# Peptides against a protein of PDB entry 3B8E, part 149

Target 1, 230 residues: chain A of PDB entry 3B8E
Amino acid sequence: PFLIFIIANIPLPLGTVTILCIDLGTDMVPAISLAYEQAESDIMKRQPRNPKTDKLVNEQLISMAYGQIGMIQALGGFFTYFVILAENGFLPIHLLGLRVNWDDRWINDVEDSYGQQWTYEQRKIVEFTCHTPFFVTIVVVQWADLVICKTRRNSVFQQGMKNKILIFGLFEETALAAFLSYCPGMGVALRMYPLKPTWWFCAFPYSLLIFVYDEVRKLIIRRRPGGWVE

## One batch from the design tools (peptide; made by RFdiffusion4, then SolubleMPNN)

Design b2_p22_1_s3 (from b2_p22_1, 17 letters changed)
Fold by OpenDDE base, seed 1:
Structure b2_p22_1_s3 (fold): chain B 230 residues (1-230), chain A 22 residues (1-22)
Amino acid sequence: as target 1 above (230 residues)
Amino acid sequence: LIEEVEKRALELLKKAQELIEK
């Protein structure tokens, strides 16, 4: 998110507070939940043929998979960001290069895509209105990520939701997202303004995408044991 | 404090952008 903010010179899609809430709040319990996930039965049964090279390859593949999932998460967040800004009159193309004027407190006549002038305060309200949905989008996408990460090869349908800690993690991150989204004063305290409940659903296509991606990945691994996807 | 952190973050971003443009 931060890199795209720099490269595209768009208004800040995700604030530092929201980043901290993701990294420390939403990711912590899921990470712990994964640590307590029962080892996949096939992982325990596989003896590495070459412990050094196979371990390294596995670590690289896991890192790549997490990197890809992280990219999809970021895309989901940006999608939500662009939808919200578009709903407020700022089309994606108009946001390109707008940051300089957007962040200038002395410019109170920044025009949206429809010629409406926005004061600095109004712009910041809209910007901060994007932070919460971006955060929520990450949480919703993390639902899929957490669910898929519980297994390396087995489908979620095969492994099921057996880990109570994982379920608790999903609940905790959702509760945190709801708290940050709807608790009075969060706009002032955390620059996370309340969002419409409909924004929770904006991320669902991306959570589904991650889910499908991982299921396809796992299917390929099952069909081609020892392939490059494993 | 949050506003100050955000301001600093934005300043860092601007500096980073300037470095990239260089």
Scores: peptide ipSAE 0.010, ipTM 0.276, DockQ to the pose 0.017
Fold by OpenDDE base, seed 2:
Structure b2_p22_1_s3 (fold): chain B 230 residues (1-230), chain A 22 residues (1-22)
Amino acid sequence: as target 1 above (230 residues)
Amino acid sequence: LIEEVEKRALELLKKAQELIEK
């Protein structure tokens, strides 16, 4: 998020405090919960051929998995961000390079994609309106990602939801998201304005697509062991 | 603190933009 903010010079999609809440609150507990997930049935059947090589491959696979999860989460958040701004008259292309004028409190006539002028206060309300849905979108995407990341090869339906710690982590991050979204004072303290309940569902199609994509990927891996899809 | 961080980020962005325009 911060890199795209710098490169594209767009309005801030997610506040610094919300980023910290994601890193420390929503990412850490679920990530720890995955460490207690039951081993895949297929991994346990494979004797390590070369412990040094297999360790390096496993570390690379874990690193790639975490990198992919973070990228998918960011994409989901940005999707919600662009939807909200588009609904308020700011098309994605128009946001490119807009940050300098957006953050200038002395410019009260920033035009949207339709020629409507926005005051500084109005722009900040829209910006802070994006922070909460962005955060919630990440949480909703994490539901799918964490469930998917339980196994590299096996379907979620085959592995099941046996890890109670993971289930607790999913509940905790959801409760945290609800707290940050609806607790009085969060708009001032965290620049997270209250979220309309409908925005919780905005990320669901995206989470479903990721879920379906990964289940299809896993199905292909099961049918074609050693393919490039691994 | 958040406002200060944002101010610094804006200053960096302005400098970056000036460099790109050069």
Scores: peptide ipSAE 0.006, ipTM 0.242, DockQ to the pose 0.015
Fold by OpenDDE base, seed 4:
Structure b2_p22_1_s3 (fold): chain B 230 residues (1-230), chain A 22 residues (1-22)
Amino acid sequence: as target 1 above (230 residues)
Amino acid sequence: LIEEVEKRALELLKKAQELIEK
């Protein structure tokens, strides 16, 4: 999200505090949970055919998969951001290059896509209104990420949800998202304004997409052992 | 696929908003 913010010069989609909450709050418990995840019986029982090449291929594939998932996650967040801004009169195309004027306190007549003028205060309200939904979107997408990361080859349906720590991680990040979204004072303290419950659903298609993508990937790996998609 | 997911998400959001306003 930060890279796109720099490249596209759009209004800040995600606050620094929210980023810290993601990195420290939502990612730590899941990371710990994954460390305690029992390796797939297949992973432990598979003798490496060629320890040198198979390890390198595996590392590349893991890196690629996490990179792809991360891109989908970012797209989910940005989608939510663009939807909220569009609902407030700012179409995605109009946001390109708008940051300079958006963040200028002395410009109180920034026009939206429909010619409506927005004061600095109004712009900041809508910006901060985007932070919470963006965060929640990331959390909801992370649900899928956590669920898919428990297995390398086996589908979620084959291995099941055995890791109680993983389940706890899902509840923890959800509780954190709810706390940041609905606790009084978070708008002032963290610039995360209260979220309409409807915005929780905005991320679900992306979570489903990640889930389907990973299941398809795993299915291909199972059908074509040693393929490029491992 | 992403565009289709986005369209579906928008439709779901609109439906959810309509339900809340009722």
Scores: peptide ipSAE 0.000, ipTM 0.210, DockQ to the pose 0.031
Fold by OpenDDE base, seed 3:
Structure b2_p22_1_s3 (fold): chain B 230 residues (1-230), chain A 22 residues (1-22)
Amino acid sequence: as target 1 above (230 residues)
Amino acid sequence: LIEEVEKRALELLKKAQELIEK
């Protein structure tokens, strides 16, 4: 999010403090939970392969999983960000390069996509209105991402939800999201304005899409081992 | 091929994250 803020010169989609809360609060416990996930039922049936090659494959897979998850989470957050700004009159194409004028407190006539002029204070309100939904979207997407990362081949329904640490991680990140969204003073302290409960549901279609996509991917891997999907 | 692309993407993300943490 921060890199895209810099390179695309868009209004800040997610505050730095919120990013830290994600990295330290919401991602750490889930990441630990995945380290303690039970081996897939098929892994236990495999003969020990060459330790050097298998270790490299596992490191690649773990790396790939985290990178894909991070990219998917960012996409989900940006989707929510663009939806909110579009609802307030700023279409995605108009946001490109807008940061310089957006963050300038002396410019009080920044035009939206419809020619409406926005004061600095109004712009900051809408920016900070994006931070909380962006964060919550990431958390909701993480529910699906954590569940799908439990297995490489087996369906989540086949592997089950046996990892109590993962379940705890899901509750922890959800509780943190609720705290940051609704605790008094978060708008001032963290620049995260209160979230309407309806925004929790904005990410659900995205989480469902990820879940379905991964289940289909895993199904293909099971049916065609060693295919291009691996 | 997908695994290789994903590995490279993750390496880039890790590097980016290390840069953000500094």
Scores: peptide ipSAE 0.000, ipTM 0.248, DockQ to the pose 0.023; fails the geometry check

Design b2_p22_1_s4 (from b2_p22_1, 16 letters changed)
Fold by OpenDDE base, seed 4:
Structure b2_p22_1_s4 (fold): chain B 230 residues (1-230), chain A 22 residues (1-22)
Amino acid sequence: as target 1 above (230 residues)
Amino acid sequence: LVEEAEKRALELLELAKKLIES
């Protein structure tokens, strides 16, 4: 998210506090939960054919999977960001290169895509309105990520939800998202304005996409035993 | 998976530290 912000020079989609909350509140507990995840039944039963090559392949596959899932998460967050800004008159194309003028306190006539002029204060309200939904979108997408990452080969339906720590992590990140979204004073203290409940659903297509992607991946692995995807 | 989770956890802790210090 931050890289795209720098490259595209768009208004900041996520505040530093929200990034911290994602890293500490939503990613740390899941990472710990994965460490305590019971080995997949196939992992416990199958000795690696070649411990060196199979370990390397597994590490590469895990890295690629996390990278791809992370890209989907980022896309989900940015989708929410662009939707909110578009609803406020800023089309995605217009946001490109707008950051410098957006953050300038002395420019009070920044035009949106429709010629409406926005004061600095108005722009910051819109920016802070984006922070909370972006954060919540990431959390909702992470639900799917966490659920799928516990298994390498088996579907979620086959492995089930046995890791209590993972379940706790899901509730914790959701509770944190709710707290940051709806607690009084968060708009001033954390630059996170209250979230309309409807925005929780904005991430659902991306969560579904992650689930579908992972299930397809796992299906391919199951159909091609001994392939490079093992 | 455990090794990857540990690695990720360490990376997150380092990131958190950097963010707190910033």
Scores: peptide ipSAE 0.007, ipTM 0.260, DockQ to the pose 0.039
Fold by OpenDDE base, seed 5:
Structure b2_p22_1_s4 (fold): chain B 230 residues (1-230), chain A 22 residues (1-22)
Amino acid sequence: as target 1 above (230 residues)
Amino acid sequence: LVEEAEKRALELLELAKKLIES
């Protein structure tokens, strides 16, 4: 998010508070839950043919898969961001290079794509309104991440949702997201303004995409063991 | 447990914010 913010000079899509909420609030409990997940039987039984090379290759492939998933998460967040700004009159093309004027408190006549002028206060409200749905989008996408990370090879349908700690983690991150999104005063305290409940559904296609992507990947691995998609 | 976790998370976020702003 920050790289795109710097390169494109767009209004800030994700604040520091939202990043901290992700790191401390939504990632920790799920990560702990995964530590208690039953070890995949195939990981324990499959001895590496070459302990040095096969381990390194597998670690690289895992890292690439997580990188791809992270990219899909970011795309989901940015999609939500651009849709909200477009609904408020700022088309994506118009946002390019707008940051300088957007962040200038002395400019109270920044024009949107339709010629409407926005005061500094109005612009900051819409910016902070974007932080919440970006965060919520990440949380909803993380549901899929947590579910798919239960196994590397087996389908979620085969392993099931037996880990109670994982279920608790999913509930905790969702409850935290709802609290930060709708609790009175969060706009002032954390710069996270309330979100319409309908925006929670904006992330669902991306969660589904991650789920389908990983299930297809796992299916390929099961059919062709030792492939580059592991 | 969820409510307690939310409260603790919020406290940590406030602390982190204060540390970043300092």
Scores: peptide ipSAE 0.006, ipTM 0.300, DockQ to the pose 0.076
Fold by OpenDDE base, seed 2:
Structure b2_p22_1_s4 (fold): chain B 230 residues (1-230), chain A 22 residues (1-22)
Amino acid sequence: as target 1 above (230 residues)
Amino acid sequence: LVEEAEKRALELLELAKKLIES
């Protein structure tokens, strides 16, 4: 998120402190929980390969999977960010290069995509309004991503939710999201304004899409072992 | 996997500490 902020010169979608809360609070426990996930049934049928080469391959695959999850989370967050700003009159294309004027407190007539002028205070309210939904969106996307990442080939319905640590992680990150979103003073302390309950559902279509996509992917892998989709 | 997750967690904690101190 921060890299895109710098490269695209858009208004800051997610504060640094909030990023730290995600990395330490919402990503760490789920990531650890995935390490304790039961082996997929097809892995148990594989002949033991060379332990050294298999470890390296597995580490690479895990690193790629973790990187992909992070990218999907960022995409989900940015989706919510652009939706909120678009609803407030700022279309995505208009945000490109806007940061310099956006962050300048002496410019009180920044125009949105429809010619409405925004004061510095109004802009900052909208910016900080994006932080909380961005965070919550990441959590909601993590629900789907963590469940999906339990297996490479088997459906979530086949593998089930047997990992108690994973379940705990899902509740923990949800509780943290609720705390950061609704606890008094978070707007001042973390620049996270209170979230309307309706915004919790903004990420649900995206989470559903990735869930359906992954189930379809896994179905294809089961039907065509060794395909390029794997 | 656990060791890698722990390593990453420690790295993130160190980064967080540096950011808080800065």
Scores: peptide ipSAE 0.006, ipTM 0.261, DockQ to the pose 0.039
Fold by OpenDDE base, seed 3:
Structure b2_p22_1_s4 (fold): chain B 230 residues (1-230), chain A 22 residues (1-22)
Amino acid sequence: as target 1 above (230 residues)
Amino acid sequence: LVEEAEKRALELLELAKKLIES
């Protein structure tokens, strides 16, 4: 999000402090949970492979978690960001290059896509209104991410939810999201204004998309071992 | 091809984290 903020010169979609909260609060426990996840039954039944091939499997798991799924996660967050700004009169195309004027305190007549002028204060309220939903969107998408990353090949329905640490991670990130979204003072401290409860559901389609994507991918891997999808 | 793309994405993510921490 921050890189896109710099490169595209759009209003800041997610604050740096919020990103740190994701890294330290929502990603750490899940990462630990994955480390303690039992190997897939098919992996455990296989004799120790060549250390080079085992390393490749781990690299593939890591790449899936932080590459493809991470991209979909970011897209989900940006979708929420663009929806909120569009609801406030700023279409996505209009946001490109707007940051310089957006962040300038002396410009109080920044026009939206409909010609409405926005004061600096009004713009910052809208910006900070985006931060909380963006964060929550990431958390909701991470629910699916954590569940699907349990296995490389087996369906979640086959392996089940046996990892208690993973379940704990899901509750922790959800609790953190609720705290940051609804605790008084978070708007001032973290620039995260209170979230309407309806915005929690905005991310669900993306969570479902990731889930379906991974299940389809795993299905393809099972049917075509060694394919390019692996 | 997918693996290579994922590797690059991970590298970009790591770079982004370093930039945020700086």
Scores: peptide ipSAE 0.000, ipTM 0.245, DockQ to the pose 0.024

Design b2_p22_2_s1 (from b2_p22_2, 19 letters changed)
Fold by OpenDDE base, seed 5:
Structure b2_p22_2_s1 (fold): chain B 230 residues (1-230), chain A 22 residues (1-22)
Amino acid sequence: as target 1 above (230 residues)
Amino acid sequence: VEEAERRALELLELALKLIEEA
């Protein structure tokens, strides 16, 4: 998010507070829950890998897969960001290079894509209104990410949802997202303005995409052991 | 919070410049 913010000079899509809430609030409990996940049913059935070659290759492939998932998460967040700004009159093409004027408190006549002028205060409200849905989008996509991380090879349907701690983690991060999104005073305290409940659904296609992507990947691994997609 | 975010962005910009110069 920050790299695109700097390169494209767009209004800030995700604030520091929201990032801290992701790292400390939404990721910690789910990550701990994975330590209690049941071992894969096929772990002991696999042949010993060559410790010199296969370990390094596998670590690289895991890193690439998580990088791809992270990219899909970011795309989901940016999609939500652009939708909200477009609904407020700022089309994506108009946001390019707008940062300098957007962040200038002395400019109170920044024009949107339709020629409407926005004061500094109005612009900041819209910006902070984008932070909350971006955060919520990340949380919703993390549902799929957490679920797919239950196994390396087996389908979620084969492994099942037996880890109660993981389920608790999903509810905890969702409850935190709802609290930060709708609790009175969060706009003043954390610069997280409330969002329409319908905007939660903007993330669902991306969550589903991650789930389908990983299930297909795992299916390929099961059919072709030792493939480059492991 | 806004001031903290601004400072964080400034630090990030500085870090990127240092990386570009290295």
Scores: peptide ipSAE 0.000, ipTM 0.214, DockQ to the pose 0.016
Fold by OpenDDE base, seed 3:
Structure b2_p22_2_s1 (fold): chain B 230 residues (1-230), chain A 22 residues (1-22)
Amino acid sequence: as target 1 above (230 residues)
Amino acid sequence: VEEAERRALELLELALKLIEEA
């Protein structure tokens, strides 16, 4: 989100404080929970890793983490961002290069896509209105990401949901997201304005997409061991 | 908080510039 903010010069889609809340709050407990996941049923049938030849982290794992799942997650957040701005009169094409004027306190006549002028205060309200649903979208997508990370090869339906710490992590990140979205004062403290409950559901298609994508990927791995998809 | 956020943004921008120059 922040990289696109700089490169495309768009209004800030996700605040720095909200990013820290993701990294420290919503990601940490779920990540720790994966360390307590039960081994896959076939793990003892695999040959031991050769520490001299087999990399622990390879290009394929990086591609999965940052290239595929991370991109779907980012797309979900940006979709929500663009929808909110479009509903407020700013079409996606108009946002390109707008940041400089958007963040200038002395410019109080920034025009939207329909010729309506926006004051600095009005623009910041709209910007901060985007932060909360973007954050919540990430959390909802993380549900699917956490669940799919339980296994490398087996389906989630085969592995099951027996890790109580993982379940706790899902509840913790959801509770934190709800707290940050609805607690009074978060708009001032974290620049996260209250979220309409309906916006929680906007991320569900992306969570489902990640889940289906990974299940299909794992199915392909099971049918074609040693393929490039592994 | 706003000042801390601004400084964090400045540091991130600096880090990105360093990565681009690297």
Scores: peptide ipSAE 0.000, ipTM 0.241, DockQ to the pose 0.018; fails the geometry check
Fold by OpenDDE base, seed 4:
Structure b2_p22_2_s1 (fold): chain B 230 residues (1-230), chain A 22 residues (1-22)
Amino acid sequence: as target 1 above (230 residues)
Amino acid sequence: VEEAERRALELLELALKLIEEA
């Protein structure tokens, strides 16, 4: 997200504090929970693969899959960001290159896509209004990511949700998101303004996309053992 | 927080510049 912010010169979609909350709050517990995930039922039944050829291919494919999932997560966050800004009069195309003027405290007449002028304070309110939904979107998308990461080959429906620590991680992320979104003073302390409950749903299509993507991937792996998708 | 964000931005901008120059 931050790289896209710089490359596109758009207003900051996700603040440093929110990034830290993701890295420390939402990623750490799930990562630990995955370490305690039960081995996939087929792992113990798999014959030894050629450790030289199959390991390298598998690592590359796993890296690519996680990279693709990460891109979907980022797209989800940016979608929410662009929707909120569009609702406030800033169309995505107008945001390109706007960062310099947006962050300048002395420019109080930044125009939106409809010619409305925005003061610095008004712009920052809108920016901070984007931070919370972006964060929440990432959390909701991470739910899907965490659930799919528990299995390599088996469907989530086959493996089930047996890891209580993973479930706890999902609740912890949700609780953190709720706390940051609705606790009084978070707008001042963390630059995270209260979130409309409706914005929680903005991430659901992307969560579903991740699930569908992973299930299709796993289905291909099951149908074509030893294929390039493993 | 603002200062930290500003510094982070500056560092990333610098990093991008270095990548572009390389």
Scores: peptide ipSAE 0.000, ipTM 0.224, DockQ to the pose 0.016; fails the geometry check
Fold by OpenDDE base, seed 2:
Structure b2_p22_2_s1 (fold): chain B 230 residues (1-230), chain A 22 residues (1-22)
Amino acid sequence: as target 1 above (230 residues)
Amino acid sequence: VEEAERRALELLELALKLIEEA
């Protein structure tokens, strides 16, 4: 998110405090919960043919899978960001290069895509309105990520939700998202303005996409054991 | 605000570096 902010010179989609809340609050607890997930029975039965090469290949494949999921998460966040800004009159193409004028306190006549002028204060309200939905989008997408990452080969439907710690992590993450989104004072303290409940649904297509992607991946792995997708 | 943004950028870079080193 931050790299795109710099490269595209767009208004800040996600505040630094919000990023820290994701990294420390929403990523850490779920990661710990995954450490307690029972190893898939098939992973335990496969002795690596060559422990060094097979470990490296598996680490590369895991890294690629997590990288791809992370990209889908970021895309989901940006989608929500662009939808909110578009609803407020700022089309994505108009946001390119707008940051300099957007962040200038002395410019109170920044025009949107429809010629409406926005004061600095109004722009910052819209910007901070984007922070919370972006965060919530990441959390909702992480639900799917956590559910799928518990297994490498088996479908979620086959493995089930046996890890109580993982389930607790999902609830904790959701509760944290709700707290940060709706607790009074978060707009001032964290630059996260209250979220309309409807914005929670903006992430659902991306959560579904991750779920479908992983199920397809696992299906391919099951059909072609030892393929490049493992 | 610019200083806060700069510090935030530095912290983010540090965090990214820590994640890469982890």
Scores: peptide ipSAE 0.000, ipTM 0.248, DockQ to the pose 0.020

